# Peptides against a protein of PDB entry 5CWW, part 43

Target 1, 194 residues: chain A of PDB entry 5CWW
Amino acid sequence: VPKLQGPFDFDLNPEDEQDDEVELKDIYVIGEKPRVADLMRGEEEELEMMKEDQHNGLSLNIICLLSTSGQVKICLDIDGVEAQWLPPRSKNKRLFAPPPEPPSLLTFQTFDTLKPAEVTPDGWPMFSEDATSPYSFYVTHPAGITYISLTPWVFRLESELQSDSEAGTEFRIDLLAKGQGSERDRIFTQTRTQ

## One batch from the design tools (peptide; aimed at target 1 L60 I173)

Design b2_p29_1 (made by RFdiffusion4)
Pose (drawn by RFdiffusion4):
Structure b2_p29_1 (pose): chain A 174 residues (1-35, 56-194), chain P 29 residues (1-29)
Amino acid sequence: VPKLQGPFDFDLNPEDEQDDEVELKDIYVIGEKPRNGLSLNIICLLSTSGQVKICLDIDGVEAQWLPPRSKNKRLFAPPPEPPSLLTFQTFDTLKPAEVTPDGWPMFSEDATSPYSFYVTHPAGITYISLTPWVFRLESELQSDSEAGTEFRIDLLAKGQGSERDRIFTQTRTQ
Amino acid sequence: LREHKRTPEQHRELVRKLTELVEKRKAER
């Protein structure tokens, strides 16, 4: 039985989130690829409101177990800092009028690319893609350049990143 | 639709964290 890791702290998490934004209904994880895509896990979170949150696993989740009984507890040991994810982007997929209090939006994988996926909700369906943004970040991680890292990363963070488009809307039908 | 934006300070912190990641990976190579 491996150690239960969490609750993960969301670094740079949006402040003043509403109840239907904090409440989660689905989770979709795009695993890191071997060193074609991003060498990082991408943790996608779907709220009741239809809000989607794109998180990057900067630290890297790895194998971990609780300590053996052989280990003696040390008083002057530092407290274990909670695990962390980097909140890269957060966006709505529903208008306020489309949010149902007990709605169950769902993630779906795209057959052609793991960096594209769908959100399904009684209000409609939404296509989402993280490309080419994830490729641009991976190229910078593999960059052969001596310098310019902070400069190039600043442009990528200013980039709009993921793209999202509604493909279907259900009208006056719950 | 709404999308949550970052303050200039939060933007700088994001850049700092991503830059550290890139510099760590480059140093490993």

Design b2_p29_1_s1 (made by RFdiffusion4, then SolubleMPNN; from b2_p29_1, 12 letters changed)
Fold by OpenDDE base, seed 5:
Order: structure tokens, then sequence, then C-alpha cells
Structure b2_p29_1_s1 (fold): chain B 194 residues (1-194), chain A 29 residues (1-29)
């Protein structure tokens, strides 16, 4: 039987997030690409096909959260949340290991997709995938459609995760974290028929 | 459209955690 996972803890909230309980409307998960080490257990022929696909992936799950206001929070699963199963009912009183700490999501970036004037009580922002890239998606709202791409930083982060270089890692991560982050482009705006 | 900024402390924590993760991944190879 699958074990229910969560709730997730959020380690970081931006200062500009008003303490108002951000009501979430949608969640978009970008699954991690398999690690090269995990691929080495596969047959050699599968290794070649997956190498090409790996160059553009992140070996971390990305969890995108969308609020009622059209705010997107990009979170990284740094703990590597794996599917958990209920332990077999072993008769032996094995000391209940303390419940594992709830998985923490690391907030990488937060941004708006709607202007305050576009936010409506009946407006339901939703995620939709981009068929051309796993690291790009759309936020759709009655007021408009926003394209989002994580590609500007995902590749750099993966490069660090796969790097054997210890020198300058913290510096490069600092630059990554302070960078412009995700691409965001409003591709459609609903013209208010006056 | 606004980008919400992390505090300096939050940013430091982000960098710390990501760096730790990178180092962990390196140690596992």
Amino acid sequence: as target 1 above (194 residues)
Amino acid sequence: LRVAQLSEEQLKLLVEKLTALVNKRKAER
C-alpha cells in the first residue's frame, strides 16, 4: 500500500509574500531526470538514448505552486522524495523509528503571473504543460496566458549537481540563486471589452 | 509583474542548502 506523503514543509518564503495564507489552486510537478548512476544499471543500449535526454534535465524534482492570485512558487525537492510503501506488518516490535521528518521543499523563486488588477475572485489560474519542453509551462487565467521557462537556471544547477569540481561551487550557486531566474512572458492578454 | 525577493537570510540558506546538496551528490559518486 502506498504511504501518503506530506505535508511538505516550505523552508523559504520571500519577504514580499504577504503573511496572508496564499491559497493554492494548482500544483505542477516536473519529475527529476534519472541520475547517470541510476542509468548505469540499465542495459547499454538504453544508456545511449538516455544520455542525450539527460543533458537537458535536472536530477531534482521541481514543484511549482500556483496561488489564486497567480503567484508561482518554484520549489526544489532537495530531499529526493521517493515513493514510500507502508512497511510490511512485521510481528516483531521493531522500535518504531521516529517518523521521518517531513520532506522540505526549498523555495527557489517566487513570481507573479497576474497584475493585481487582473486578479479576480472567480479567476482560476491553472498550469498547463509545454509539449516542447519539460521545463517550460503555461499559467492560464481568464485575464491572460503566461509562458514560463525554467531552462535559464535548470541547466546551470544540473551542471553543478553533476560537476566533480569542488572549487567555486558555493560562488556559482550564489550567482544562480541571485540571478534573474525563470523566464516569464505574457503571451496573451484578454482585452477587456469595455 | 513582480518577482518576490528572498531575504538576505533566506538567500543565504538557499545557497547553503544547494551547496550542501551539490557536495552530497559529489560524495556519492
Scores: peptide ipSAE 0.517, ipTM 0.907, DockQ to the pose 0.770
OpenDDE base, seeds 1, 2, 3, 4: peptide ipSAE 0.515, 0.515, 0.514, 0.516; ipTM 0.907, 0.907, 0.906, 0.907

Design b2_p29_1_s3 (made by RFdiffusion4, then SolubleMPNN; from b2_p29_1, 14 letters changed)
Fold by OpenDDE base, seed 1:
Structure b2_p29_1_s3 (fold): chain B 194 residues (1-194), chain A 29 residues (1-29)
Amino acid sequence: as target 1 above (194 residues)
Amino acid sequence: LREVELSEEEYQELVKILTALVEAEKAKR
């Protein structure tokens, strides 16, 4: 398996048989929700507002990768989970912290935002944020604008991460993985004037 | 618009990693 030489290590990166060369052009990062424990140093009122916000966010970073062809990879940063298992290395070993290992990414979903006929050498897709939702964004290209929302699965994944129930976890994750992925809607298409 | 379908092996790996991640997060509590 050719290790994609990039700033990221992929634990899972699905091969796309149709795209021989995926060149990345843009990255969109959705940061993890703040942890209550880290916020306990704040005023009680901030804690109540953050409890409401805690229900609306994922406890993992999401990394979205956009190729020149308009392919989007939705990746989860799974290193944030592993790094917490490392006992705080006692300050005393001046062992050269190995260079921070690049974040390990798990590709959750991969999809196109452009049709093959819309891909042009001079047309570059770009991410843009949705100010109304942290888990929604747009892919803009001269050929069109695609709305993307991660909300259909993010809520379910967060529910599993926060669940105290060990029973049925694998089953629910299986349903999540097979179920409805990211919402994708072409909201604008540039009509080629023939 | 096309979606890249996971192979059965990739799907199983996805489920495995996600499950392990969820279990790991639960074990931290």
Scores: peptide ipSAE 0.602, ipTM 0.941, DockQ to the pose 0.783
OpenDDE base, seeds 2, 3, 4, 5: peptide ipSAE 0.600, 0.597, 0.598, 0.597; ipTM 0.941, 0.941, 0.941, 0.941; seed 5 fails the geometry check

Design b2_p29_1_s4 (made by RFdiffusion4, then SolubleMPNN; from b2_p29_1, 11 letters changed)
Fold by OpenDDE base, seed 4:
Structure b2_p29_1_s4 (fold): chain B 194 residues (1-194), chain A 29 residues (1-29)
Amino acid sequence: as target 1 above (194 residues)
Amino acid sequence: LRVAELSEEQLEELVKILTELVDKRKAER
């Protein structure tokens, strides 16, 4: 029986004030691409094509969360949520191993797609894919449509994950995390016809 | 305007965790 994985404990720093219970409305998952090293064992020819395609995907799952207020959270699955099967009912009362710590999603970035005045109680923001890029998507709301692209940082992060360089990793990651994050562009705004 | 941005503390933790991940991936190679 497949184990339902979740709830994901967001390491919500408990000291973060009860920001209004961010009611999640939608989830968008970008699956990890296979590691180049794992591909090297099989198909040398596909490796050359993957090297040329600058769109080497991240070797981490990306989980995007969308709130009713239009807030987007970009999370990384660092632990690699492996399909956990329910352990066979071993009869022995083995000491409840502390429930495996719920897979922690690492929040990489948060941002709003709506202005405060655009947030409505009946509004329902939704994700939609961009057919042209696996790392780009749209947030659609009655007030407007926002284009989002993870490309500004995904490639850089993957480069660090694949780098053989031990020197300066922390510095480059610091620049990546604190630098310009995801691209966010409002491509459409619904004009209130007065 | 609640700046939906990560706090400085959260960013520091993010950097730490990502660095550890990168180091782990390097050690596995």
Scores: peptide ipSAE 0.553, ipTM 0.905, DockQ to the pose 0.566
OpenDDE base, seeds 1, 2, 3, 5: peptide ipSAE 0.553, 0.551, 0.552, 0.552; ipTM 0.905, 0.904, 0.905, 0.905; seed 5 fails the geometry check

Design b2_p29_2 (made by RFdiffusion4)
Pose (drawn by RFdiffusion4):
Structure b2_p29_2 (pose): chain A 174 residues (1-35, 56-194), chain P 29 residues (1-29)
Amino acid sequence: VPKLQGPFDFDLNPEDEQDDEVELKDIYVIGEKPRNGLSLNIICLLSTSGQVKICLDIDGVEAQWLPPRSKNKRLFAPPPEPPSLLTFQTFDTLKPAEVTPDGWPMFSEDATSPYSFYVTHPAGITYISLTPWVFRLESELQSDSEAGTEFRIDLLAKGQGSERDRIFTQTRTQ
Amino acid sequence: AEEERREKLAKKLAELVKKRKKEREEEEE
C-alpha cells in the first residue's frame, strides 16, 4: 500500500472561488511522456460549474510509502510540507445560465492526441486542446541554448496556451 | 493582480527549465 499523497496544494490557485468552482466532478490526467509530448504530468480538473483547471506537476509525483516502525520520530524534524501542483490555467466551459446546481460534467479523451480532450454536460459539449503550447514548453525544457530562458518562458506564460471551442449546445432540454 | 500571478508563473517555469538544464550538464560531466 503506497502512501496517500495529498491533499495537493494548488499553487497560484484562483482566489475567491465559488462553491460550484471548488467542488470537483471529474479528473483527467495526461501522464508525462518519456524523454512525443510534455515531460510533465498534466492534471485536469472539472468542477460542477464546468470550470476546467489545468495543473502542471512541477515537482513530479513519485513512489512513496509511509515510514517503517523502525524509524524513530524526531522532535526537531520539520513539518512535512504538503504536495503541490502548479495551476497553469483556469477557464469556464459553461455560461452562468447553463450551470446546473447538481450537474455532472465529464471528461473524455481524444482518440488522436492525449493533449486534446472533451467536456460533456447537459448544456453542451466542448473541445479542448493543450497543443501546441505543451510542445513549446517541452522544447524549452530541452533547450540547447545557453541563455534566454527567463525571456522565452515569459512569452510562453503570456501565450494564451490551451484552445477551447464549443461544438454542440443543447437548447431548452435538460 | 493578473500580471503578478503571470510573473510568478513565469518564474516557476523558468526555475524548472534551469533545473533541467543543470541535470543535463551533470550527466554530460

Design b2_p29_2_s1 (made by RFdiffusion4, then SolubleMPNN; from b2_p29_2 with A1S R6L E7K K8Q K18E E25K)
Fold by OpenDDE base, seed 2:
Structure b2_p29_2_s1 (fold): chain B 194 residues (1-194), chain A 29 residues (1-29)
Amino acid sequence: as target 1 above (194 residues)
Amino acid sequence: SEEERLKQLAKKLAELVEKRKKERKEEEE
């Protein structure tokens, strides 16, 4: 059974987002690309198919949060929160380990998928995966469907994370942060008359 | 402001990149 992880601390939230006003409805996690060392433990044949897809992945977990209003928050797991399993019910209640510092998520980007007129009190936006890309997904709502792709900045960030050179890194990271390069496209809008 | 937030974001990302580079160098030694 997976251990419930949290609470998470959100670093660099937008100032205009009063935490008290954001009701979360869904969470979408994009796991980090497996390290080559972890793959070497698998069967060689499955490894070849995974290698092609792995070269384009981010070595960070991405946590996407979706609010009732259709706001998407893209967060990066900087601390590298590993999946924890519930410890076997060992009888020794070592109750007294200081609570680990809550892991911090870095808020990379926040944006809306709904227009103000489309937001309803009973709205139920949901994430759904894109089977064709690990870094693309959909936000579905009764008012419409929005396609999201993180690929433009994910590739650039990973290139910096894997680079052996410091030359120009600061400049490229500054451009990446300012660019907020997630793609967003409303692929379907529900008309009230149908 | 959003501008200041983005500046801080860039700083945090740069620190992360530097951390990862250091970790790789330590693993290769």
Scores: peptide ipSAE 0.575, ipTM 0.927, DockQ to the pose 0.782
OpenDDE base, seeds 1, 3, 4, 5: peptide ipSAE 0.575, 0.573, 0.574, 0.575; ipTM 0.927, 0.927, 0.927, 0.927; seeds 1, 3, 4, 5 fail the geometry check

Design b2_p29_2_s2 (made by RFdiffusion4, then SolubleMPNN; from b2_p29_2, 12 letters changed)
Fold by OpenDDE base, seed 1:
Structure b2_p29_2_s2 (fold): chain B 194 residues (1-194), chain A 29 residues (1-29)
Amino acid sequence: as target 1 above (194 residues)
Amino acid sequence: MEEERLKKLARKLAELARRRREERRREAE
């Protein structure tokens, strides 16, 4: 039986966001790509071919949250929240393990997909995948459709996570985080037929 | 406020990168 996981704590949220006021409507998860080293344990010949595929995705789960207002929050799972199964009812509850600290997600980026005038109380924005890229998706709302791509930063972040050089890593990640972030493009806007 | 948040984010991610390098080093020894 799958173990119910959560609640998750959100770390590094914007200070002005009262999380209690944000009604979430949808969640989109981009699963971590397996580490090349873990896949290659046993197949020496395929090692050369996967080293050339510079297009390995991020070795972190990305959790995208969508609010009623069309706000998207991009979160990173640094702790590696794995699907847990309920242990078989083994009678030996080790009574004294402190409850594991709830897993935390790092808020990487927050942005809006709707203009303030497009926000409606009954709005139901939804995520949908892009079949052409695992790091691109759409937000669909009655007011319009927004294309989102994480590709401007995701591969650069992974490069830093895989780098053998410690020098300048924090600085480069800081520059990456301060950059333009995710691509966001409104591909369709619903014309209000008055 | 946002700049300090991003600095903390960068620090946490850099620490993850450090841990990953240490893991790879231990697996290679």
Scores: peptide ipSAE 0.607, ipTM 0.939, DockQ to the pose 0.782
OpenDDE base, seeds 2, 3, 4, 5: peptide ipSAE 0.607, 0.606, 0.607, 0.606; ipTM 0.939, 0.939, 0.939, 0.939; seeds 2, 4, 5 fail the geometry check

Design b2_p29_2_s3 (made by RFdiffusion4, then SolubleMPNN; from b2_p29_2, 10 letters changed)
Fold by OpenDDE base, seed 1:
Order: sequence, then structure tokens, then C-alpha cells
Structure b2_p29_2_s3 (fold): chain B 194 residues (1-194), chain A 29 residues (1-29)
Amino acid sequence: as target 1 above (194 residues)
Amino acid sequence: KEEEKLKLLAKKLAELVKKEQEKRKEEEE
């Protein structure tokens, strides 16, 4: 599993001066789908299981950031696309290759999982995975649990990335940029027992 | 060709997302 070795340069975050106050508490990474070509070196049975799991995963890494306030940032590793297509670096240890520039993350979406009144100094939100979908997860906080699914846009984005047609690409990408259709549902709220 | 297309798409996406974020920021201000 290619360990996304940080540090991630968040340089593509617009310098919202307010971001300096955002204390990150947790990170959730959704790794890119392994290329079928790399899997073709594996046993045919594993290929069939991956084909049956028709979940055409995204070819980009997704990095979700969670703040103390319950703010979620969904980031895309755009530079990972460039790395994927770099011909396998010939093992020539060019001793002098500058350290790989840290991957630039594109903040695709930002949203809150907590109401301002639910934010407490002692309450820390945390990510947890959804066993049923790689593109869904939970944010757990003492005040409640929020289900999040990236599925609505992930598959559309992947379809666009894999499309051979340039016709309408700009329009569809514009719709993706505007229509950040992540599902967000508060599945549990702890009622303050008066 | 496919690689160049993916890079182009990624760049376009990045630009459009950035523009949308800037627009939202301006609407909040």
C-alpha cells in the first residue's frame, strides 16, 4: 500500500487566514483504486472479485480532514495523477533528484458535521469507516454521529476522468465543482438529558 | 494522450473548484 507519506502541502487551500485556527484532529484517507493492469499480475480470481465489485473506485486519492469543530474538508490528490503516469522511475537512484514535491491537495468540499452549540472543548470528532462502502464514512462526536457518502460525485468524477470524449467535459466538470453532492445525514443525536 | 487528458481534467477541475470557492466566499462577505 503506497503510504501517503506526508507532509501534504495544502498550498491549494486558498489562504483563508481563518484556517490557521483550524486544529485538525483526524485524517481519513480513501486510497485510489489500484490499476487493473497492476492487478493483472495477480491471480485471475482476484481480478474477478474486483470486477464483481463494480465499484469503479476513483483513480485519485481522497484525503478527508476533520477539525476539532467538526468541520470536514474533502481533499483530492491531484498530483497523484501525475505520479501515476510517470513512467516507472528507472531505478537509477539519481542521488540528486530533488525530494519529490509534497503532493498538492485540492480542497473539493468543506462542510460542518456539528452545530456551533454542539462544539465542546472536551468533545473531539473522529472518523470511522463504513464497512459497506469505501466512499462512505462516519464522523462520531459525543453530540452525535454523522454519516457521509462521497458516492454521488465520486463515480461521476471517475467516469469523467476515464472518458474518451472531450465533448461536454468542461460542462460536466463545472457541474461537479458546483454540485458537491456528498450525502450528509445525522443518524444519531444525543439529546441533552435536562 | 490519455495521461495528458487526465492532467488537463484535473487542472480544469482544480480551477473550477477554486473559482466556485472564491465565489462562495464573496457571497458570504
Scores: peptide ipSAE 0.200, ipTM 0.724, DockQ to the pose 0.057
OpenDDE base, seeds 2, 3, 4, 5: peptide ipSAE 0.197, 0.158, 0.200, 0.194; ipTM 0.720, 0.645, 0.731, 0.725; seeds 4, 5 fail the geometry check

Design b2_p29_2_s4 (made by RFdiffusion4, then SolubleMPNN; from b2_p29_2 with A1M R6L E7K K11E K18R K19E K22E)
Fold by OpenDDE base, seed 5:
Structure b2_p29_2_s4 (fold): chain B 194 residues (1-194), chain A 29 residues (1-29)
Amino acid sequence: as target 1 above (194 residues)
Amino acid sequence: MEEERLKKLAEKLAELVRERKEEREEEEE
């Protein structure tokens, strides 16, 4: 039986966000690229196609959160939140291990997709995938559609995660963190029909 | 506030990079 996961703690959440004020409406998960070692257990022919795709992903899960207000929070799963299964009903009363600390997500970036005047109490923004890239998606709201792409930083972060050298990593990571380089483009705005 | 948050973010990401490197080095030995 799958274990219900959550609540998640958000590490490095913006201080101006009272967590209590953010009503989440949707979640978009970008799964991590499978590790080469895990792929090596599969059929050799599928491995070559996956090796080419291996250059095109992040070895971290990305959790995108969408609020009623159209705020997007981009979180990184650093700890590797795996699907937890309920422990088998082993009869052995193993000692009350303290409940595992709730999984934390690292808040990478937060931004709005709606203008304050576009926010409605009954608004239900939703994520939708981009068929062209797993690291791009849309936020759809009655007021409009916003394209979002994580590509400007995802591949740079992966390059650091796969680097064999620490030389310059700290500097490049600092630039990556400060850059907050997700692309955001309003591709459609609903005209108020009079 | 945001500048300090970004600094901590960079530190955590740098730590992650180090951990992933150490894990790979241990798998190669």
Scores: peptide ipSAE 0.560, ipTM 0.918, DockQ to the pose 0.802
OpenDDE base, seeds 1, 2, 3, 4: peptide ipSAE 0.560, 0.559, 0.559, 0.560; ipTM 0.917, 0.918, 0.918, 0.918

Design b2_p29_3 (made by RFdiffusion4)
Pose (drawn by RFdiffusion4):
Structure b2_p29_3 (pose): chain A 174 residues (1-35, 56-194), chain P 29 residues (1-29)
Amino acid sequence: VPKLQGPFDFDLNPEDEQDDEVELKDIYVIGEKPRNGLSLNIICLLSTSGQVKICLDIDGVEAQWLPPRSKNKRLFAPPPEPPSLLTFQTFDTLKPAEVTPDGWPMFSEDATSPYSFYVTHPAGITYISLTPWVFRLESELQSDSEAGTEFRIDLLAKGQGSERDRIFTQTRTQ
Amino acid sequence: AEERRQKLAEKLAELVKKRKAEREEAAAA
């Protein structure tokens, strides 16, 4: 039985989130690829409101177990800092009028790319993609350049990143 | 919003610098 890791602290998490934004209904994880795609886990979170949050596993989740009984507790040991994810982007997929209080939106994988996926909700269906943005970040991680890291990363963070388009809308039908 | 963006950029830059340093150490070894 491995150690339960969490609750993960969302670094740079949007402040003043509403109840239907904090409440989660689905989770979709794009695993890190071997060193084609991003060498990081991408944790995608779907809220009741249809809000989607894209988080990056900067620290890297790895194998962990609770300590053996052989270990003696030390008083001057520092408190274990909670695990962390980096909130890269957060965006709505539903208009306020489309949000149902007990709605169950769902993630679906795309057959052609793990960096594209769908959100399904009684209000409609939405296509989402993280490419090419995830490729641009990976190229910077593999950059052969001596300098310019902070400069290039600033442009990437300024980049709009993921793209999202509604492909279907259900009208006056719950 | 801009401060949050700058912190994000900093975190990403730190990651890139770490990955580059790992490659330089591995090449030196």

Design b2_p29_3_s1 (made by RFdiffusion4, then SolubleMPNN; from b2_p29_3, 11 letters changed)
Fold by OpenDDE base, seed 2:
Structure b2_p29_3_s1 (fold): chain B 194 residues (1-194), chain A 29 residues (1-29)
Amino acid sequence: as target 1 above (194 residues)
Amino acid sequence: SEERLQQLAKKLAELAKKRQAERKEEEER
């Protein structure tokens, strides 16, 4: 049985965001693309299917968080959170090892999908996948639907993580961090029939 | 803030360097 993991600590969370004020409504996880070296331990048939996906995704897990207000937080798992299993119910009172430090997530970007006037107490924003891209998704709310794409930065970041040379990496990453970040497009807005 | 973005860039750059070092060690074996 998988162990429930969390709470997560958010590294570089925006100062204006008190975590206690942000009620989370939904979570969307984009799993890391395995490294080719890790794939070499698998069956040859699984290796061929993964080579054809020309879009080598990010070698980091991406955790997207959605608040009741329609705020999206894009987090990166830099440390590599592994799935933990519940230890077998051994009756032996092994001394409580100090709880492992909670895993930290790096907050890459935070943004709103709703205007302040669209936020309602009864609103329930939800994530939905884009069947055409693993790095794109939708935020659905009664007020509207927002398309989000991580593609503007994900592949650029991965190219830096896979680069053989440190030359210019810091500069290119700085440009990436200061860039526009994720693409956001409101594809539908429900007109409030007054 | 600009400071936050600089810290973000720094952490990502450190990760990139770590990954490069790991690959170099694997190629030297």
Scores: peptide ipSAE 0.567, ipTM 0.923, DockQ to the pose 0.798
OpenDDE base, seeds 1, 3, 4, 5: peptide ipSAE 0.568, 0.565, 0.565, 0.564; ipTM 0.923, 0.922, 0.922, 0.922; seed 1 fails the geometry check

Design b2_p29_3_s3 (made by RFdiffusion4, then SolubleMPNN; from b2_p29_3, 9 letters changed)
Fold by OpenDDE base, seed 5:
Structure b2_p29_3_s3 (fold): chain B 194 residues (1-194), chain A 29 residues (1-29)
Amino acid sequence: as target 1 above (194 residues)
Amino acid sequence: SEERLKKLAEKLAELVKRRKEERKREEAA
């Protein structure tokens, strides 16, 4: 039986965001690239890997959260939340196991896709995938469509995760944190037909 | 805030360090 995961704690939320104020409407999960060791089990998976290997994917799950207001929160699964299964009934539930700490997501970046004037009470922003890249997606809203790409920083972060060298890592990570270089582009705006 | 970004950088650096250490342990086993 799968274990219910969540609620997630959000680490490093923006100071101005009270967690209770953000009504989430949609979640977009970008799964981590499969570990090479896990993929070697099947010949057919090698062919898919070769095609996906061109996409230098991140070895972390990315969880994108979308609020009613069109706010996107990009979170990193640092702890590696794996599918947990309920332990088989036969093991004596140690009555006193401290409740497992809720999994934490690291809030990497938060930004808005809608202008304040575009936010409507009945608005329902949704994520949609970009078929060309797993690290790009769209936020669709009646007011418009926003393209988002995580590619600029995902590649850099992965390069640090996979690097054998510690030289310059701290500096590059500092630049990543400060720059947060997600691309955001409003590709369509619905003009109110007067 | 600048402080938040600093903390973010620290957490990311810790992640990188941890992942490298994990990989080294896996390669040594």
Scores: peptide ipSAE 0.565, ipTM 0.926, DockQ to the pose 0.745
OpenDDE base, seeds 1, 2, 3, 4: peptide ipSAE 0.565, 0.565, 0.564, 0.565; ipTM 0.926, 0.926, 0.926, 0.926

Design b2_p29_4 (made by RFdiffusion4)
Pose (drawn by RFdiffusion4):
Structure b2_p29_4 (pose): chain A 174 residues (1-35, 56-194), chain P 29 residues (1-29)
Amino acid sequence: VPKLQGPFDFDLNPEDEQDDEVELKDIYVIGEKPRNGLSLNIICLLSTSGQVKICLDIDGVEAQWLPPRSKNKRLFAPPPEPPSLLTFQTFDTLKPAEVTPDGWPMFSEDATSPYSFYVTHPAGITYISLTPWVFRLESELQSDSEAGTEFRIDLLAKGQGSERDRIFTQTRTQ
Amino acid sequence: EEHREETLKALKEALRRNKEEEEKEEEEE
């Protein structure tokens, strides 16, 4: 039985989130690829409101177990800092009028690319893609350049990143 | 490994600056 890791602290998490934004209904994880895609796990979170949050596993989740009984507890040991994810982007997929209080939006994988996926909700369906942004970040991680890292990363963070488009809307039908 | 750590740190810092800039724009409105 491996150690339960969490609750993960969302670094740069949006402040003043509403109840239907904090409440989660689905989770979709794009695993890191071997060193084609991003060498990081991408943790996608779907709220009741239809809000989607794109998180990056900067620290890297790895194998971990609780300590054996052989280990003696040390008083001057530092408290274990909680695990962390980097909140890269957060965006709505539903208008306020489309949000149902007990709605169950769902993630769906795209057959052609793991970096594209769908959100399904009684209000409609939405296509989402993290490309090419995830490729640009991976190229910088593999960069052969001696310098310019901070400069290039600043442009990538200023980039709009993921793209989203509604493909279907259900009208006056719950 | 050092380059990767620096790149990810730089990403985090850039995202923090963008967030702070958005908060200042909202306070000005």

Design b2_p29_4_s2 (made by RFdiffusion4, then SolubleMPNN; from b2_p29_4, 11 letters changed)
Fold by OpenDDE base, seed 2:
Structure b2_p29_4_s2 (fold): chain B 194 residues (1-194), chain A 29 residues (1-29)
Amino acid sequence: as target 1 above (194 residues)
Amino acid sequence: EEKRQRVLQALKEALEKLREEKKKEEEEE
């Protein structure tokens, strides 16, 4: 049985005074790719196939949140929250370890997929995966469909996380943060046929 | 592991700075 995890703390939420009113409708999780060091424990032949897959992903979980208004929040799991399973009901009163500090999600980017005129109180935006890329997805709403890709920054961030050199890291990270280069394209808009 | 934590800390600081810059721009308008 999967263990319910949370609450999560959100670091660096946009202070938009309206954030307290954001009703979440959907969550999309992009799981971390295994780190090269973790793969070295496997058989050499499986290692080569897995190495190709490693070069093409982030070693952090990405959590995307979608509001009723069509706002997307891209969060990074910096604490490395692992999927936990409910321990089998062993009767052993494990001493209440102090509640672990709530894991923090780092808000990387927030953006809208809907225009203000497209937002409805009964809106039901949803995430959908892109079969062509693990770092691309769609936001579907009755008003339209928006394509989103995280690829412009995800590979650069991973390159910094895997770099042996600290030289220029701060500068490159500053550029990455300022760029926030997620691709966003409205691929379909519902025409109200009057 | 220490390098990874440094990168993540630098990212947090960069995002915090960006947030502060946006607030200043909004306060100056």
Scores: peptide ipSAE 0.532, ipTM 0.889, DockQ to the pose 0.829
OpenDDE base, seeds 1, 3, 4, 5: peptide ipSAE 0.531, 0.531, 0.532, 0.531; ipTM 0.889, 0.889, 0.889, 0.889

